# Ledger of designs, part 9: peptides against a protein of PDB entry 7AL2

Target 1, 85 residues: chain A of PDB entry 7AL2
Amino acid sequence: YEIMLIRPKTIDDINYVVDQVLEESNPVILDLSFLEKESPANFKLAGEKIKQMRSNYGAEALLLSRCNDKNLIIIAPKGVSLVRK

## One batch from the design tools (peptide; aimed at target 1 I50 N71)

Design b2_p13_3_s4 (made by RFdiffusion4, then SolubleMPNN; from b2_p13_3, 5 letters changed)
Fold by OpenDDE base, seed 1:
Structure b2_p13_3_s4 (fold): chain B 85 residues (1-85), chain A 13 residues (1-13)
Amino acid sequence: as target 1 above (85 residues)
Amino acid sequence: MLDFDEFEDLLLS
C-alpha cells in the first residue's frame, strides 16, 4: 500500500481521504489545521467521516499531534494496524 | 489514560 499525505482544504480533499482509505486501502496522514481554521463546517464534516469510517468500515484513527499550526491524524484502513506503545 | 478534547473525542471515541 501507499501512505498518502494531505492537508485537506476542500470537500473534494475530504472525499479524497475517504476514497484512499476505503477504496484504495491506503493509510492517510492528514493535517486538519487548515479546515479547523478556515472552515469549521468542513472540519466537523471531516471528523464525522473519520468516525464513520471507523464505525462502519473498520478503519482506525490515531491523533499524532495537535498544537500550533498542526492537527495531525493518521487513518488506516481495515487490515493495517495502528499501534500505540 | 489521556483526556481528549472535543475534537479528539469525535475522532477516537
Scores: peptide ipSAE 0.040, ipTM 0.603, DockQ to the pose 0.205
OpenDDE base, seeds 2, 3, 4, 5: peptide ipSAE 0.038, 0.037, 0.039, 0.034; ipTM 0.646, 0.648, 0.656, 0.643

Design b2_p13_4 (made by RFdiffusion4)
Pose (drawn by RFdiffusion4):
Structure b2_p13_4 (pose): chain A 85 residues (1-85), chain P 13 residues (1-13)
Amino acid sequence: as target 1 above (85 residues)
Amino acid sequence: AEDAEDYIEEIIS
């Protein structure tokens, strides 16, 4: 499989992440910092999509890093386990 | 690294 890296800027980028996790079953490492400071509406929308993926499709989501200009999240689809060691 | 469940609730609240 592939791990996709993205910093979403538009709704199309949000739909891109939904499709990678749900259709391609690829984990996505995404930086939500652009949406957070540029479009609070799309940041809330991106979070809603992550909640739905975890609730209905068994995706795991993990916060990896949070600092000025960075909000790094990993989303793993059902079938890729995030194992804390 | 932290589970994002509570963080996502904060974003959507």

Design b2_p13_4_s1 (made by RFdiffusion4, then SolubleMPNN; from b2_p13_4, 5 letters changed)
Fold by OpenDDE base, seed 5:
Structure b2_p13_4_s1 (fold): chain B 85 residues (1-85), chain A 13 residues (1-13)
Amino acid sequence: as target 1 above (85 residues)
Amino acid sequence: MEDADEYIDEVIS
């Protein structure tokens, strides 16, 4: 698999993340900082999609870093284990 | 953005 990196800015980007995780089985490292600052609605949507992937498809998500300019989250498809040390 | 921070924590936790 590939590890995708994206800072989503649009609904299309959010859907791209969903496709990568569910259809391509690729982990995605997301930076949600743009949506958090610029689009509360799409930020909420992104969060809902992550929640849905976790609850319905066995995806895992882990917060990597949260600071002024970054809101980094990795989401992995079922079968890819995320480990925090 | 406090609600957003709490929401992200909810989603990721």
Scores: peptide ipSAE 0.053, ipTM 0.677, DockQ to the pose 0.134
OpenDDE base, seeds 1, 2, 3, 4: peptide ipSAE 0.047, 0.052, 0.047, 0.039; ipTM 0.651, 0.699, 0.652, 0.657; seed 4 fails the geometry check

Design b2_p13_4_s2 (made by RFdiffusion4, then SolubleMPNN; from b2_p13_4, 6 letters changed)
Fold by OpenDDE base, seed 3:
Structure b2_p13_4_s2 (fold): chain B 85 residues (1-85), chain A 13 residues (1-13)
Amino acid sequence: as target 1 above (85 residues)
Amino acid sequence: MEDASEFIDEVIS
């Protein structure tokens, strides 16, 4: 698999993330800082999509870093394990 | 209305 990196800015970007996780089975490292600052509605939508992928498709999500400049999250499809050491 | 930041924290933690 490939690991995708994206800072989504539009609904199309959010749907791209969903496609990568569910259709391509690729983990995605997301920076949600743009949506959080510029579009509360799309930020909420992104969260709902992540929740749906976790609850319905066995995806996992992990917060990597959150500060003033970034909001990094990794989403892994079912079959890719996220492990903390 | 649900706070988006709290919702995201629930989703990713």
Scores: peptide ipSAE 0.047, ipTM 0.652, DockQ to the pose 0.110
OpenDDE base, seeds 1, 2, 4, 5: peptide ipSAE 0.043, 0.043, 0.043, 0.044; ipTM 0.642, 0.651, 0.645, 0.658

Design b2_p13_4_s3 (made by RFdiffusion4, then SolubleMPNN; from b2_p13_4, 7 letters changed)
Fold by OpenDDE base, seed 4:
Structure b2_p13_4_s3 (fold): chain B 85 residues (1-85), chain A 13 residues (1-13)
Amino acid sequence: as target 1 above (85 residues)
Amino acid sequence: IEDASEFIDSVIS
């Protein structure tokens, strides 16, 4: 698999993340800082999609970093284990 | 990995 890195800016980007996780089985490292700042609606949508992937498809999510200019989350498809050491 | 669902939800909600 590949690890995708994206700072989504549009709904298309959000759907791209969903496709990568669910269809391609690729982990995605997300920076949600753009959406959080520029589009509360799309930020909420992104969050809802992540929750859906966790609840319905066994995806796993982990916060990597949060600060003024970063909101980094890794979302991994079922079968890819996230381990914190 | 620890269950951090509530914290994650607070970040992405």
Scores: peptide ipSAE 0.074, ipTM 0.684, DockQ to the pose 0.372
OpenDDE base, seeds 1, 2, 3, 5: peptide ipSAE 0.073, 0.074, 0.071, 0.072; ipTM 0.685, 0.688, 0.683, 0.678

Design b2_p13_4_s4 (made by RFdiffusion4, then SolubleMPNN; from b2_p13_4, 5 letters changed; failed a check: a repeat of another design)
Amino acid sequence: MEDASEYIDEVIS

Design b2_p13_5 (made by RFdiffusion4)
Pose (drawn by RFdiffusion4):
Structure b2_p13_5 (pose): chain A 85 residues (1-85), chain P 13 residues (1-13)
Amino acid sequence: as target 1 above (85 residues)
Amino acid sequence: DEDYEKIMEETEA
């Protein structure tokens, strides 16, 4: 499989992440810092999509890093386990 | 899942 890296800026990028996790079953490492400071509406929308994916489709989501200009999240689809060691 | 809860808090803020 592939791990996709993205910093979403538009609704199309949000739909891109939904499709990678749900259709391609690829994990996505995404930086939500652009949406957070540029579009609070789309940041809330991106979070709602992550909640739905975990609730209904068995995706795992993990905060990897949070600092000025970075909010790094990994979303793993059902079938890729995030194993803490 | 503390990381997950933190993500929800920030995105719903």

Design b2_p13_5_s1 (made by RFdiffusion4, then SolubleMPNN; from b2_p13_5, 9 letters changed)
Fold by OpenDDE base, seed 5:
Structure b2_p13_5_s1 (fold): chain B 85 residues (1-85), chain A 13 residues (1-13)
Amino acid sequence: as target 1 above (85 residues)
Amino acid sequence: DESFEEILKLASS
């Protein structure tokens, strides 16, 4: 698989993340800082999509970093284990 | 908001 990196800015970007995880079975490292700052509605949507992928498809998500300029999350498809040490 | 809480939960995991 590939590991995708994206800082989503639009609904299309959010749907791209969903497609990568569910259809392509690729883990995605995403930075939600743009949405968090610029679009509460799309930030909400991103959170809903992450929840749906976790609840319905066995995806796993983990916070990598949250600071002043980053909100980094990795989301992995079912079968890819995320381990924090 | 549930979606906000979902993201924030990741910080606690």
Scores: peptide ipSAE 0.198, ipTM 0.765, DockQ to the pose 0.136
OpenDDE base, seeds 1, 2, 3, 4: peptide ipSAE 0.142, 0.142, 0.191, 0.185; ipTM 0.743, 0.740, 0.762, 0.761

Design b2_p13_5_s2 (made by RFdiffusion4, then SolubleMPNN; from b2_p13_5, 9 letters changed)
Fold by OpenDDE base, seed 1:
Structure b2_p13_5_s2 (fold): chain B 85 residues (1-85), chain A 13 residues (1-13)
Amino acid sequence: as target 1 above (85 residues)
Amino acid sequence: DKSFEEILELASS
């Protein structure tokens, strides 16, 4: 698999993340800071999509970093284990 | 800082 890196800015980007996780089985490192600042609606949508992938498809998600300019989350498809030591 | 779950709840509220 590949690890995708993206800072989503649009609904198309959000759907791209979903496709990468569910269809391509690729982990995605997300920076949600743009959506959080620029589009509360799309930030909400991104969160809902992540919850759906976790609840319905066995995806895992882990917060990597949060500060003023970053909101980094890794989401992994079922079969890829995220381990925090 | 907020936990991941808190961030998701905030986003989806």
Scores: peptide ipSAE 0.053, ipTM 0.676, DockQ to the pose 0.553
OpenDDE base, seeds 2, 3, 4, 5: peptide ipSAE 0.052, 0.052, 0.046, 0.049; ipTM 0.678, 0.675, 0.663, 0.663

Design b2_p13_5_s3 (made by RFdiffusion4, then SolubleMPNN; from b2_p13_5, 7 letters changed)
Fold by OpenDDE base, seed 2:
Structure b2_p13_5_s3 (fold): chain B 85 residues (1-85), chain A 13 residues (1-13)
Amino acid sequence: as target 1 above (85 residues)
Amino acid sequence: DESFEEILELAES
């Protein structure tokens, strides 16, 4: 698999993340800071999609870093384990 | 992850 890195800015980007996780089985490291600042609606949508992937498809998500200009989350598809010590 | 859940909660609020 490949690890995709993206800072989504549009709904198309959000759907890209979903496709990468569910269809391509690629982990995605995403920075939600743009959506959080620029589009509360799309930020909400992104969160809902992540929740759905976790609840319905066995994806895992982990917050990597949250600071002033970054909101980094990794989403791993089923079969790729995220382990925190 | 509690921090992540917090983010989701904020997004959904």
Scores: peptide ipSAE 0.043, ipTM 0.669, DockQ to the pose 0.795
OpenDDE base, seeds 1, 3, 4, 5: peptide ipSAE 0.040, 0.043, 0.040, 0.042; ipTM 0.656, 0.669, 0.658, 0.671

Design b2_p13_5_s4 (made by RFdiffusion4, then SolubleMPNN; from b2_p13_5, 8 letters changed)
Fold by OpenDDE base, seed 3:
Structure b2_p13_5_s4 (fold): chain B 85 residues (1-85), chain A 13 residues (1-13)
Amino acid sequence: as target 1 above (85 residues)
Amino acid sequence: DESFEEILELASS
């Protein structure tokens, strides 16, 4: 698999993330800082999509870093394990 | 992760 990196800015970007996780089975590292600052509605949508992937498709997600400049989350499809040491 | 759940709660509120 490939690991995708994206800072989504539009609904199309959000749907791209969903496609990568569910259709391509690729983990995605997301920076949600743009949506959080510029579009509360799309930030909410992104969160809902992540919850849906976790609850319905066995995806796993982990917060990597949150500060003034970034909001990094990794989401992995079922079959890819996220391990913290 | 609890910190992640906090972020998702914020997004969904």
Scores: peptide ipSAE 0.049, ipTM 0.673, DockQ to the pose 0.796
OpenDDE base, seeds 1, 2, 4, 5: peptide ipSAE 0.042, 0.048, 0.044, 0.048; ipTM 0.672, 0.663, 0.680, 0.668; seeds 2, 5 fail the geometry check

Design b2_p13_6 (made by RFdiffusion4)
Pose (drawn by RFdiffusion4):
Structure b2_p13_6 (pose): chain A 85 residues (1-85), chain P 13 residues (1-13)
Amino acid sequence: as target 1 above (85 residues)
Amino acid sequence: SEGEELLYETVDF
């Protein structure tokens, strides 16, 4: 499989992440810092999509890093386990 | 913000 890296800027990028996790079953490492400071509406929308994927499709989501200009989240689809060691 | 609360309640740390 592939792990996709993205910093979403538009709704199309949000739909891209939904499709990678749900259709391609690829984990996505995404930086939500652009949406957070540029479009609070799309940041809330991106978070709603993450909640739906975890609730209905068994995706795991993990905060990896949070600092000025970075909000790094990993989304793993059902079938890729995030194992804390 | 509402979006921050929603995101961080949805993700694991």

Design b2_p13_6_s1 (made by RFdiffusion4, then SolubleMPNN; from b2_p13_6, 4 letters changed)
Fold by OpenDDE base, seed 5:
Structure b2_p13_6_s1 (fold): chain B 85 residues (1-85), chain A 13 residues (1-13)
Amino acid sequence: as target 1 above (85 residues)
Amino acid sequence: SEGEELLLSTVSK
């Protein structure tokens, strides 16, 4: 698989993430800082999509970094294990 | 904030 990196800015970007995780089975490292700052609605949507992938498809999501300028999450499809040491 | 709450609720670990 490939690991995708994206800072989504649009709904299309959010849907791209969903496609990468569910259809391509690729983990995605997301920076949600743009959405959080610029679009509360799309930030909420992104969160809902991630939760749906977790609930319905066994995806896992891990917070990598939360600070002033970055909001990093990795979302991994079922079969890719995320482990914090 | 709501944003932080949403973020934390989104992750599984």
Scores: peptide ipSAE 0.386, ipTM 0.868, DockQ to the pose 0.656
OpenDDE base, seeds 1, 2, 3, 4: peptide ipSAE 0.383, 0.380, 0.375, 0.386; ipTM 0.868, 0.867, 0.865, 0.866

Design b2_p13_6_s2 (made by RFdiffusion4, then SolubleMPNN; from b2_p13_6 with E9S D12S F13K)
Fold by OpenDDE base, seed 5:
Structure b2_p13_6_s2 (fold): chain B 85 residues (1-85), chain A 13 residues (1-13)
Amino acid sequence: as target 1 above (85 residues)
Amino acid sequence: SEGEELLYSTVSK
């Protein structure tokens, strides 16, 4: 598989993430900082999509970094295990 | 509810 990196800005970007995780079975490293700052509605939407992928499809999501400039998470499809050293 | 679910888990150092 591939590991995708994206800082989504639009609904299309959010849907791209969903496609990568669910259809392509690729983990995605996401920076939600743009949506968080610029679009509360789309930030909420992105969160709902992540929750749905976790609840309905067995995806796993982990916070990698949270600061003023980043809201960085990794979301992995079912079958890709995220393990802390 | 769906809205009450956690978005992600933390990666602790």
Scores: peptide ipSAE 0.185, ipTM 0.660, DockQ to the pose 0.204
OpenDDE base, seeds 1, 2, 3, 4: peptide ipSAE 0.169, 0.173, 0.174, 0.175; ipTM 0.663, 0.664, 0.656, 0.660

Design b2_p13_6_s3 (made by RFdiffusion4, then SolubleMPNN; from b2_p13_6, 6 letters changed)
Fold by OpenDDE base, seed 1:
Structure b2_p13_6_s3 (fold): chain B 85 residues (1-85), chain A 13 residues (1-13)
Amino acid sequence: as target 1 above (85 residues)
Amino acid sequence: SEGLELLESTISK
């Protein structure tokens, strides 16, 4: 698999993340900082999509870093284990 | 704050 990196800015970007996780079985490292600042509605949508992938498809999501300019999350499809030591 | 709460509810670990 590939690991995708994206800082989503649009609904198309959010749907791209969903496709990568569910259809391509690729982990995605997300920076949600743009959505959080510029589109609270799309930030909420992104969160809901992540929750759906976790609840319905066995995806996992792990917070990597949160600071003033970054909100980094990795989301992995079922079968790719995220382990924090 | 609301964004942080949403994030906390979204992340599994």
Scores: peptide ipSAE 0.186, ipTM 0.783, DockQ to the pose 0.663
OpenDDE base, seeds 2, 3, 4, 5: peptide ipSAE 0.103, 0.102, 0.183, 0.108; ipTM 0.729, 0.725, 0.780, 0.730

Design b2_p13_6_s4 (made by RFdiffusion4, then SolubleMPNN; from b2_p13_6 with Y8L E9S F13K)
Fold by OpenDDE base, seed 4:
Parts: structure tokens; C-alpha cells; sequence
Structure b2_p13_6_s4 (fold): chain B 85 residues (1-85), chain A 13 residues (1-13)
């Protein structure tokens, strides 16, 4: 698999994340800082999509970093285990 | 904040 890196800015970007996780089985490291600042609606949508992938498809999501400049989350498909030590 | 709460609700703890 590949690990995708993206800072989503649009709904198309959010759907790209969903496709990468569910269709391509690729983990995605995403920075949600743009959406949080510029589009509360799309920020909420992104969160809902991540929750749906967790609930319905066994995806797992971990917070990597939270600061003013970055809002980093990794979301992995069911076949990839995320381990926190 | 609202954004912080939304973020924390999205990820596994």
C-alpha cells in the first residue's frame, strides 16, 4: 500500500480521502487545518466521513499533531494496524 | 473549542 499525504481544501479532496481509504486501502495522513479555518461545514463533513469509515468499515484514526499550523490525523483502512506505544 | 471537540470525537482515543 501507499501512504497518502493531503491537506484537504474542497469536498473533492474529502472524497479523495474516502476513496484512498476504502477503495485503494491506503492510509492517509491528512492536515485538517485548512478546513477548520476556512470551512466549518466541510470540516464537519470531513469528520463525519472519518467517523463513518471507522463505524462501517473498520478504519482507524489517530491524532498525530494538533497546533495552530497543523491538524494532523492518520486514518488507516482495516488492513493496516495503527499502534500507539 | 467547538473545533477541538469535533476533532477529538473523530479520532480513536
Amino acid sequence: as target 1 above (85 residues)
Amino acid sequence: SEGEELLLSTVDK
Scores: peptide ipSAE 0.442, ipTM 0.885, DockQ to the pose 0.639
OpenDDE base, seeds 1, 2, 3, 5: peptide ipSAE 0.424, 0.428, 0.350, 0.337; ipTM 0.880, 0.882, 0.855, 0.851

Design b2_p13_7 (made by RFdiffusion4)
Pose (drawn by RFdiffusion4):
Structure b2_p13_7 (pose): chain A 85 residues (1-85), chain P 13 residues (1-13)
Amino acid sequence: as target 1 above (85 residues)
Amino acid sequence: SEGTEVLLEAVDF
């Protein structure tokens, strides 16, 4: 499989992440810092999509890093386990 | 913010 890296800026990028996790079953490492400071509406929308994917489709989501200009999240689809060691 | 709360409800730490 592939792990996709993205910093979403538009709704199309959000739909891109939904499709990678749900259709391609690829984990996505995404930086939500652009949406957070540029479009609070799309940041809330991106979070809602993450909640739906975890609730209905068994995706795991993990915060990897949070600092000025970075909010790094990993989304693993059902079938890729995030194993803490 | 509201969007931050929604994201925090959707992620693990």

Design b2_p13_7_s1 (made by RFdiffusion4, then SolubleMPNN; from b2_p13_7, 5 letters changed)
Fold by OpenDDE base, seed 2:
Formats: structure tokens, sequence, C-alpha cells
Structure b2_p13_7_s1 (fold): chain B 85 residues (1-85), chain A 13 residues (1-13)
């Protein structure tokens, strides 16, 4: 698999993340900082999509970094294990 | 904050 890195700016980008996780089975390292600053509605949508992927498809999501300029989350499809040691 | 709430819902617990 590939590990995708994206800082989504649009709904199309959010849907790209969903496709990568669910259809391509690729982990995604996601920076939500643009959406949080520029589109609260799409930021909320992104969060909802992540939760839905966890609830319905067994994806997992870990917060990697939270600060003023980045909200880094890794989203892994069901077949990829995320481990914090 | 609202941002914190979004992340709390989004990430695995």
Amino acid sequence: as target 1 above (85 residues)
Amino acid sequence: SEGEEVLEEAISK
C-alpha cells in the first residue's frame, strides 16, 4: 500500500481521503489545519467522515500533532495496525 | 472549543 499525505482544502479533498482509505486501503496522514481555519463547516464534515470510517469500516485514526499550524491525523484502513509504543 | 469537539469525535479513543 501507499501512505498518502494531504492537507485538504475542499470537499473534493475530503472525499479523496475517504476514497484512499476505503477504496484503495491506503493510510492517510491528514492535516486538517486549513479546514479548521478556513471552513468550519468542512472541518466538521471531515471529522464526521473520519468517525464514520471508524464506525462503519473499522478504520482507526490517531492524532499525531495538535498545534496552531497543524492538526495531523493518521487514518488507517482496517488492515493496517496503528501502534503507539 | 468546537475544534476540540470535532477531534474528540474523529479520532480513536
Scores: peptide ipSAE 0.601, ipTM 0.922, DockQ to the pose 0.636
OpenDDE base, seeds 1, 3, 4, 5: peptide ipSAE 0.600, 0.598, 0.598, 0.600; ipTM 0.921, 0.921, 0.921, 0.921

Design b2_p13_7_s2 (made by RFdiffusion4, then SolubleMPNN; from b2_p13_7, 6 letters changed)
Fold by OpenDDE base, seed 4:
Structure b2_p13_7_s2 (fold): chain B 85 residues (1-85), chain A 13 residues (1-13)
Amino acid sequence: as target 1 above (85 residues)
Amino acid sequence: SEGQKVLDEAISK
């Protein structure tokens, strides 16, 4: 698999993330800082999509970094273990 | 924010 990196800016980008995780089985490192600042609605939507992928498809998510500049998480499809040490 | 609360729940262990 590939690990995708994206800073989503649009609903299309959010759906791209969903497609990468569920259809391509690729983990995605997301920076949600743009959505957080520019679109509260799409920021919320992104979170809801992550919840749905976890609850319905066994995806896993892990916080990588949260600061003024970044809101980084990794979302991985079922079968890719995310381990915090 | 509401979105951050959703995200926190989404990435919770």
Scores: peptide ipSAE 0.747, ipTM 0.942, DockQ to the pose 0.703
OpenDDE base, seeds 1, 2, 3, 5: peptide ipSAE 0.744, 0.744, 0.744, 0.744; ipTM 0.941, 0.941, 0.941, 0.941

Design b2_p13_7_s3 (made by RFdiffusion4, then SolubleMPNN; from b2_p13_7, 5 letters changed)
Fold by OpenDDE base, seed 3:
Structure b2_p13_7_s3 (fold): chain B 85 residues (1-85), chain A 13 residues (1-13)
Amino acid sequence: as target 1 above (85 residues)
Amino acid sequence: SEGQEVLDEAISK
């Protein structure tokens, strides 16, 4: 698999993340800082999509870093284990 | 924010 990195800015970007996780079985590292600051609605939508992928498809999501200008999260498809050491 | 609350429910820390 590949690890995708994206800072989503649009709904199309959010859907791209969903496709990468569910269709391509690729983990995605997301920076949600743009949506958090520029589009509260799409920021909420992104969170809802992550919840759905966890609930319906067994995806796993982990916070990597949160600060003033970064909101980094990794989401992995079922079968890719995220381990914090 | 509401979005952050949704995200907190969606992820592990």
Scores: peptide ipSAE 0.705, ipTM 0.936, DockQ to the pose 0.923
OpenDDE base, seeds 1, 2, 4, 5: peptide ipSAE 0.690, 0.703, 0.691, 0.698; ipTM 0.929, 0.932, 0.929, 0.933

Design b2_p13_7_s4 (made by RFdiffusion4, then SolubleMPNN; from b2_p13_7, 5 letters changed)
Fold by OpenDDE base, seed 2:
Structure b2_p13_7_s4 (fold): chain B 85 residues (1-85), chain A 13 residues (1-13)
Amino acid sequence: as target 1 above (85 residues)
Amino acid sequence: SEGEEVLNEAISK
């Protein structure tokens, strides 16, 4: 698999994340900082999509970094394990 | 904040 890195700016980008996780089975490291600042509605949508992927498809999502500049989350498809040591 | 609420809902518990 590939690990995708993206800073979503549009709904299309959000849907791209969903496709990568669910259809391509690729983990995605996404930075939600743009959406949080520029589009509260799409930021909420992104969060809802992540939750849906966890609830319905067994994806896992972890917060990697939270600060003023970055809002980094890794979301992994069901077949990929996320482990913190 | 609302942002924190969004993240809390999004990430694995």
Scores: peptide ipSAE 0.671, ipTM 0.934, DockQ to the pose 0.634
OpenDDE base, seeds 1, 3, 4, 5: peptide ipSAE 0.670, 0.667, 0.669, 0.671; ipTM 0.934, 0.933, 0.934, 0.934

Design b2_p13_8 (made by RFdiffusion4)
Pose (drawn by RFdiffusion4):
Formats: structure tokens, C-alpha cells, sequence
Structure b2_p13_8 (pose): chain A 85 residues (1-85), chain P 13 residues (1-13)
């Protein structure tokens, strides 16, 4: 499989992440810092999509890093386990 | 899942 890296800036990028996790079953490492400071509406929307994927499709989501200009999240689809060690 | 809860809090804020 592939792990996709993205910093979403538009709704199309949000739909891109939904499709990678749900259609391609690829984990996505995404930086939500652009949406957070540029479009609070799309940041909320991106979070709602992450909640739906975990609730209905068994995706795992993990905060990896949170600092000025970075909010790094990993989304693993059902079938890729995030194993804490 | 505290990391997940933190994300939900941020996005709902």
C-alpha cells in the first residue's frame, strides 16, 4: 500500500483524504494547520469527516505533532493498525 | 483516545 502526505487547503483536498482512506485503503498523514488558520469552516468539516470515518468505517486517527504552523494527524483505514509500542 | 478527543475539541472550537 501507500501512505499519502498532504496539507489540505480546499474542500477537494478533504474529499481526496476521504477517498484515500475509504476507497484506496491508504493511510494519510495530513497537516491541518492551513485549514485551521485559513478556513475554520473547512477545519470543522475535515474533523467531521474524520469522526464519520472512525465511527462508521473503523478508521483510526492519531495526533502526531501540534506546534505553531503544524497539526499533524495520521488516519489509518480499517486494515492498517496503528500499534503503540 | 485522548489524541482523537483533542482533535474533536479543536475542530468543535
Amino acid sequence: as target 1 above (85 residues)
Amino acid sequence: DPDYEELMEEVES

Design b2_p13_8_s1 (made by RFdiffusion4, then SolubleMPNN; from b2_p13_8, 8 letters changed)
Fold by OpenDDE base, seed 2:
Structure b2_p13_8_s1 (fold): chain B 85 residues (1-85), chain A 13 residues (1-13)
Amino acid sequence: as target 1 above (85 residues)
Amino acid sequence: DPSFEEFLKLANS
């Protein structure tokens, strides 16, 4: 698999993330800072999509870093385990 | 940040 890196800015980008996780089985590292700043609606949508992937498809999500100008989250598809020690 | 808190509520529920 490949690890995708993206700072989504549009709904198309959000759907790209969903496709990468569910269809391509690729982990995605997201920076959600753009959506958080520019579109509360799309930021909420991204969260709902992540919830759906976790609830319905066995994806995992983990916050990597929360600081100024960065909201880094990894989403791993089913079959790729995120392990915290 | 309320928007991020709302995001976490959705993403982690």
Scores: peptide ipSAE 0.036, ipTM 0.661, DockQ to the pose 0.151
OpenDDE base, seeds 1, 3, 4, 5: peptide ipSAE 0.035, 0.033, 0.035, 0.035; ipTM 0.650, 0.635, 0.650, 0.643

Design b2_p13_8_s2 (made by RFdiffusion4, then SolubleMPNN; from b2_p13_8, 8 letters changed)
Fold by OpenDDE base, seed 2:
Structure b2_p13_8_s2 (fold): chain B 85 residues (1-85), chain A 13 residues (1-13)
Amino acid sequence: as target 1 above (85 residues)
Amino acid sequence: DPSFQEFLELANS
């Protein structure tokens, strides 16, 4: 698999993330800071999609870093385990 | 992570 890196800016980008996780089985490292700042609606949508992937498709999500300039989250598809020590 | 959980709850509200 490949690890995708993206800072989503549009709904198309959000859907790209979903496709990468669910269809391509690629982990995605997201920076949600753009959506958080520029579009509360799309930020909410992104969160809903992440929840759906976790709840319905066995994806895992983990917050990597959150600060004023970054909101980094990794989403792993089913079959790729995220392990925290 | 509490911050992530808070985000998820906000997104689902």
Scores: peptide ipSAE 0.035, ipTM 0.632, DockQ to the pose 0.480
OpenDDE base, seeds 1, 3, 4, 5: peptide ipSAE 0.034, 0.032, 0.033, 0.034; ipTM 0.636, 0.630, 0.636, 0.639

Design b2_p13_8_s3 (made by RFdiffusion4, then SolubleMPNN; from b2_p13_8, 9 letters changed)
Fold by OpenDDE base, seed 1:
Structure b2_p13_8_s3 (fold): chain B 85 residues (1-85), chain A 13 residues (1-13)
Amino acid sequence: as target 1 above (85 residues)
Amino acid sequence: DESFKEFEELANS
């Protein structure tokens, strides 16, 4: 697998994340800070998509960093384990 | 704010 890195800005980017996790089985490190600042609706949508992937497809998600200007999340498809020490 | 609430739920779940 590959690890994808993206800072989503559009719905197309959000759908890209979903496709990478569910169809390509690639982990994604995403920064939600742009959506949080510029589009509350799409920020909510991104969160909903992540929840759906966790609930329905066995994906894992881990908050990497949360501060004033970044929201870094890693989401891994089923079969790729995220381990925090 | 529902957007922030959604993120909070994600981050802390």
Scores: peptide ipSAE 0.097, ipTM 0.722, DockQ to the pose 0.132
OpenDDE base, seeds 2, 3, 4, 5: peptide ipSAE 0.036, 0.047, 0.037, 0.035; ipTM 0.655, 0.688, 0.630, 0.637; seed 2 fails the geometry check

Design b2_p13_8_s4 (made by RFdiffusion4, then SolubleMPNN; from b2_p13_8, 6 letters changed)
Fold by OpenDDE base, seed 1:
Structure b2_p13_8_s4 (fold): chain B 85 residues (1-85), chain A 13 residues (1-13)
Amino acid sequence: as target 1 above (85 residues)
Amino acid sequence: DPSFEEFLELAES
């Protein structure tokens, strides 16, 4: 698999993340800082999509880093385990 | 940030 890195800015980008996780089975490292600042609606949508992937498809999500200009989350598809030591 | 806390709830729990 490949690990995708993206800072989503549009709904198309959010759907790209969903496609990568569910269709391509690729982990995705997201920086949600743009959406959080520029579009509360799309920020919420991104969260809902992540919840759906976790609830319905066995994806995992983990916060990597949060600061004033960064909001990094990794989403792993079913079959790729996220391990925190 | 309440919006971020809500997001974390959706994403991680």
Scores: peptide ipSAE 0.041, ipTM 0.658, DockQ to the pose 0.151
OpenDDE base, seeds 2, 3, 4, 5: peptide ipSAE 0.036, 0.041, 0.026, 0.032; ipTM 0.654, 0.658, 0.527, 0.642

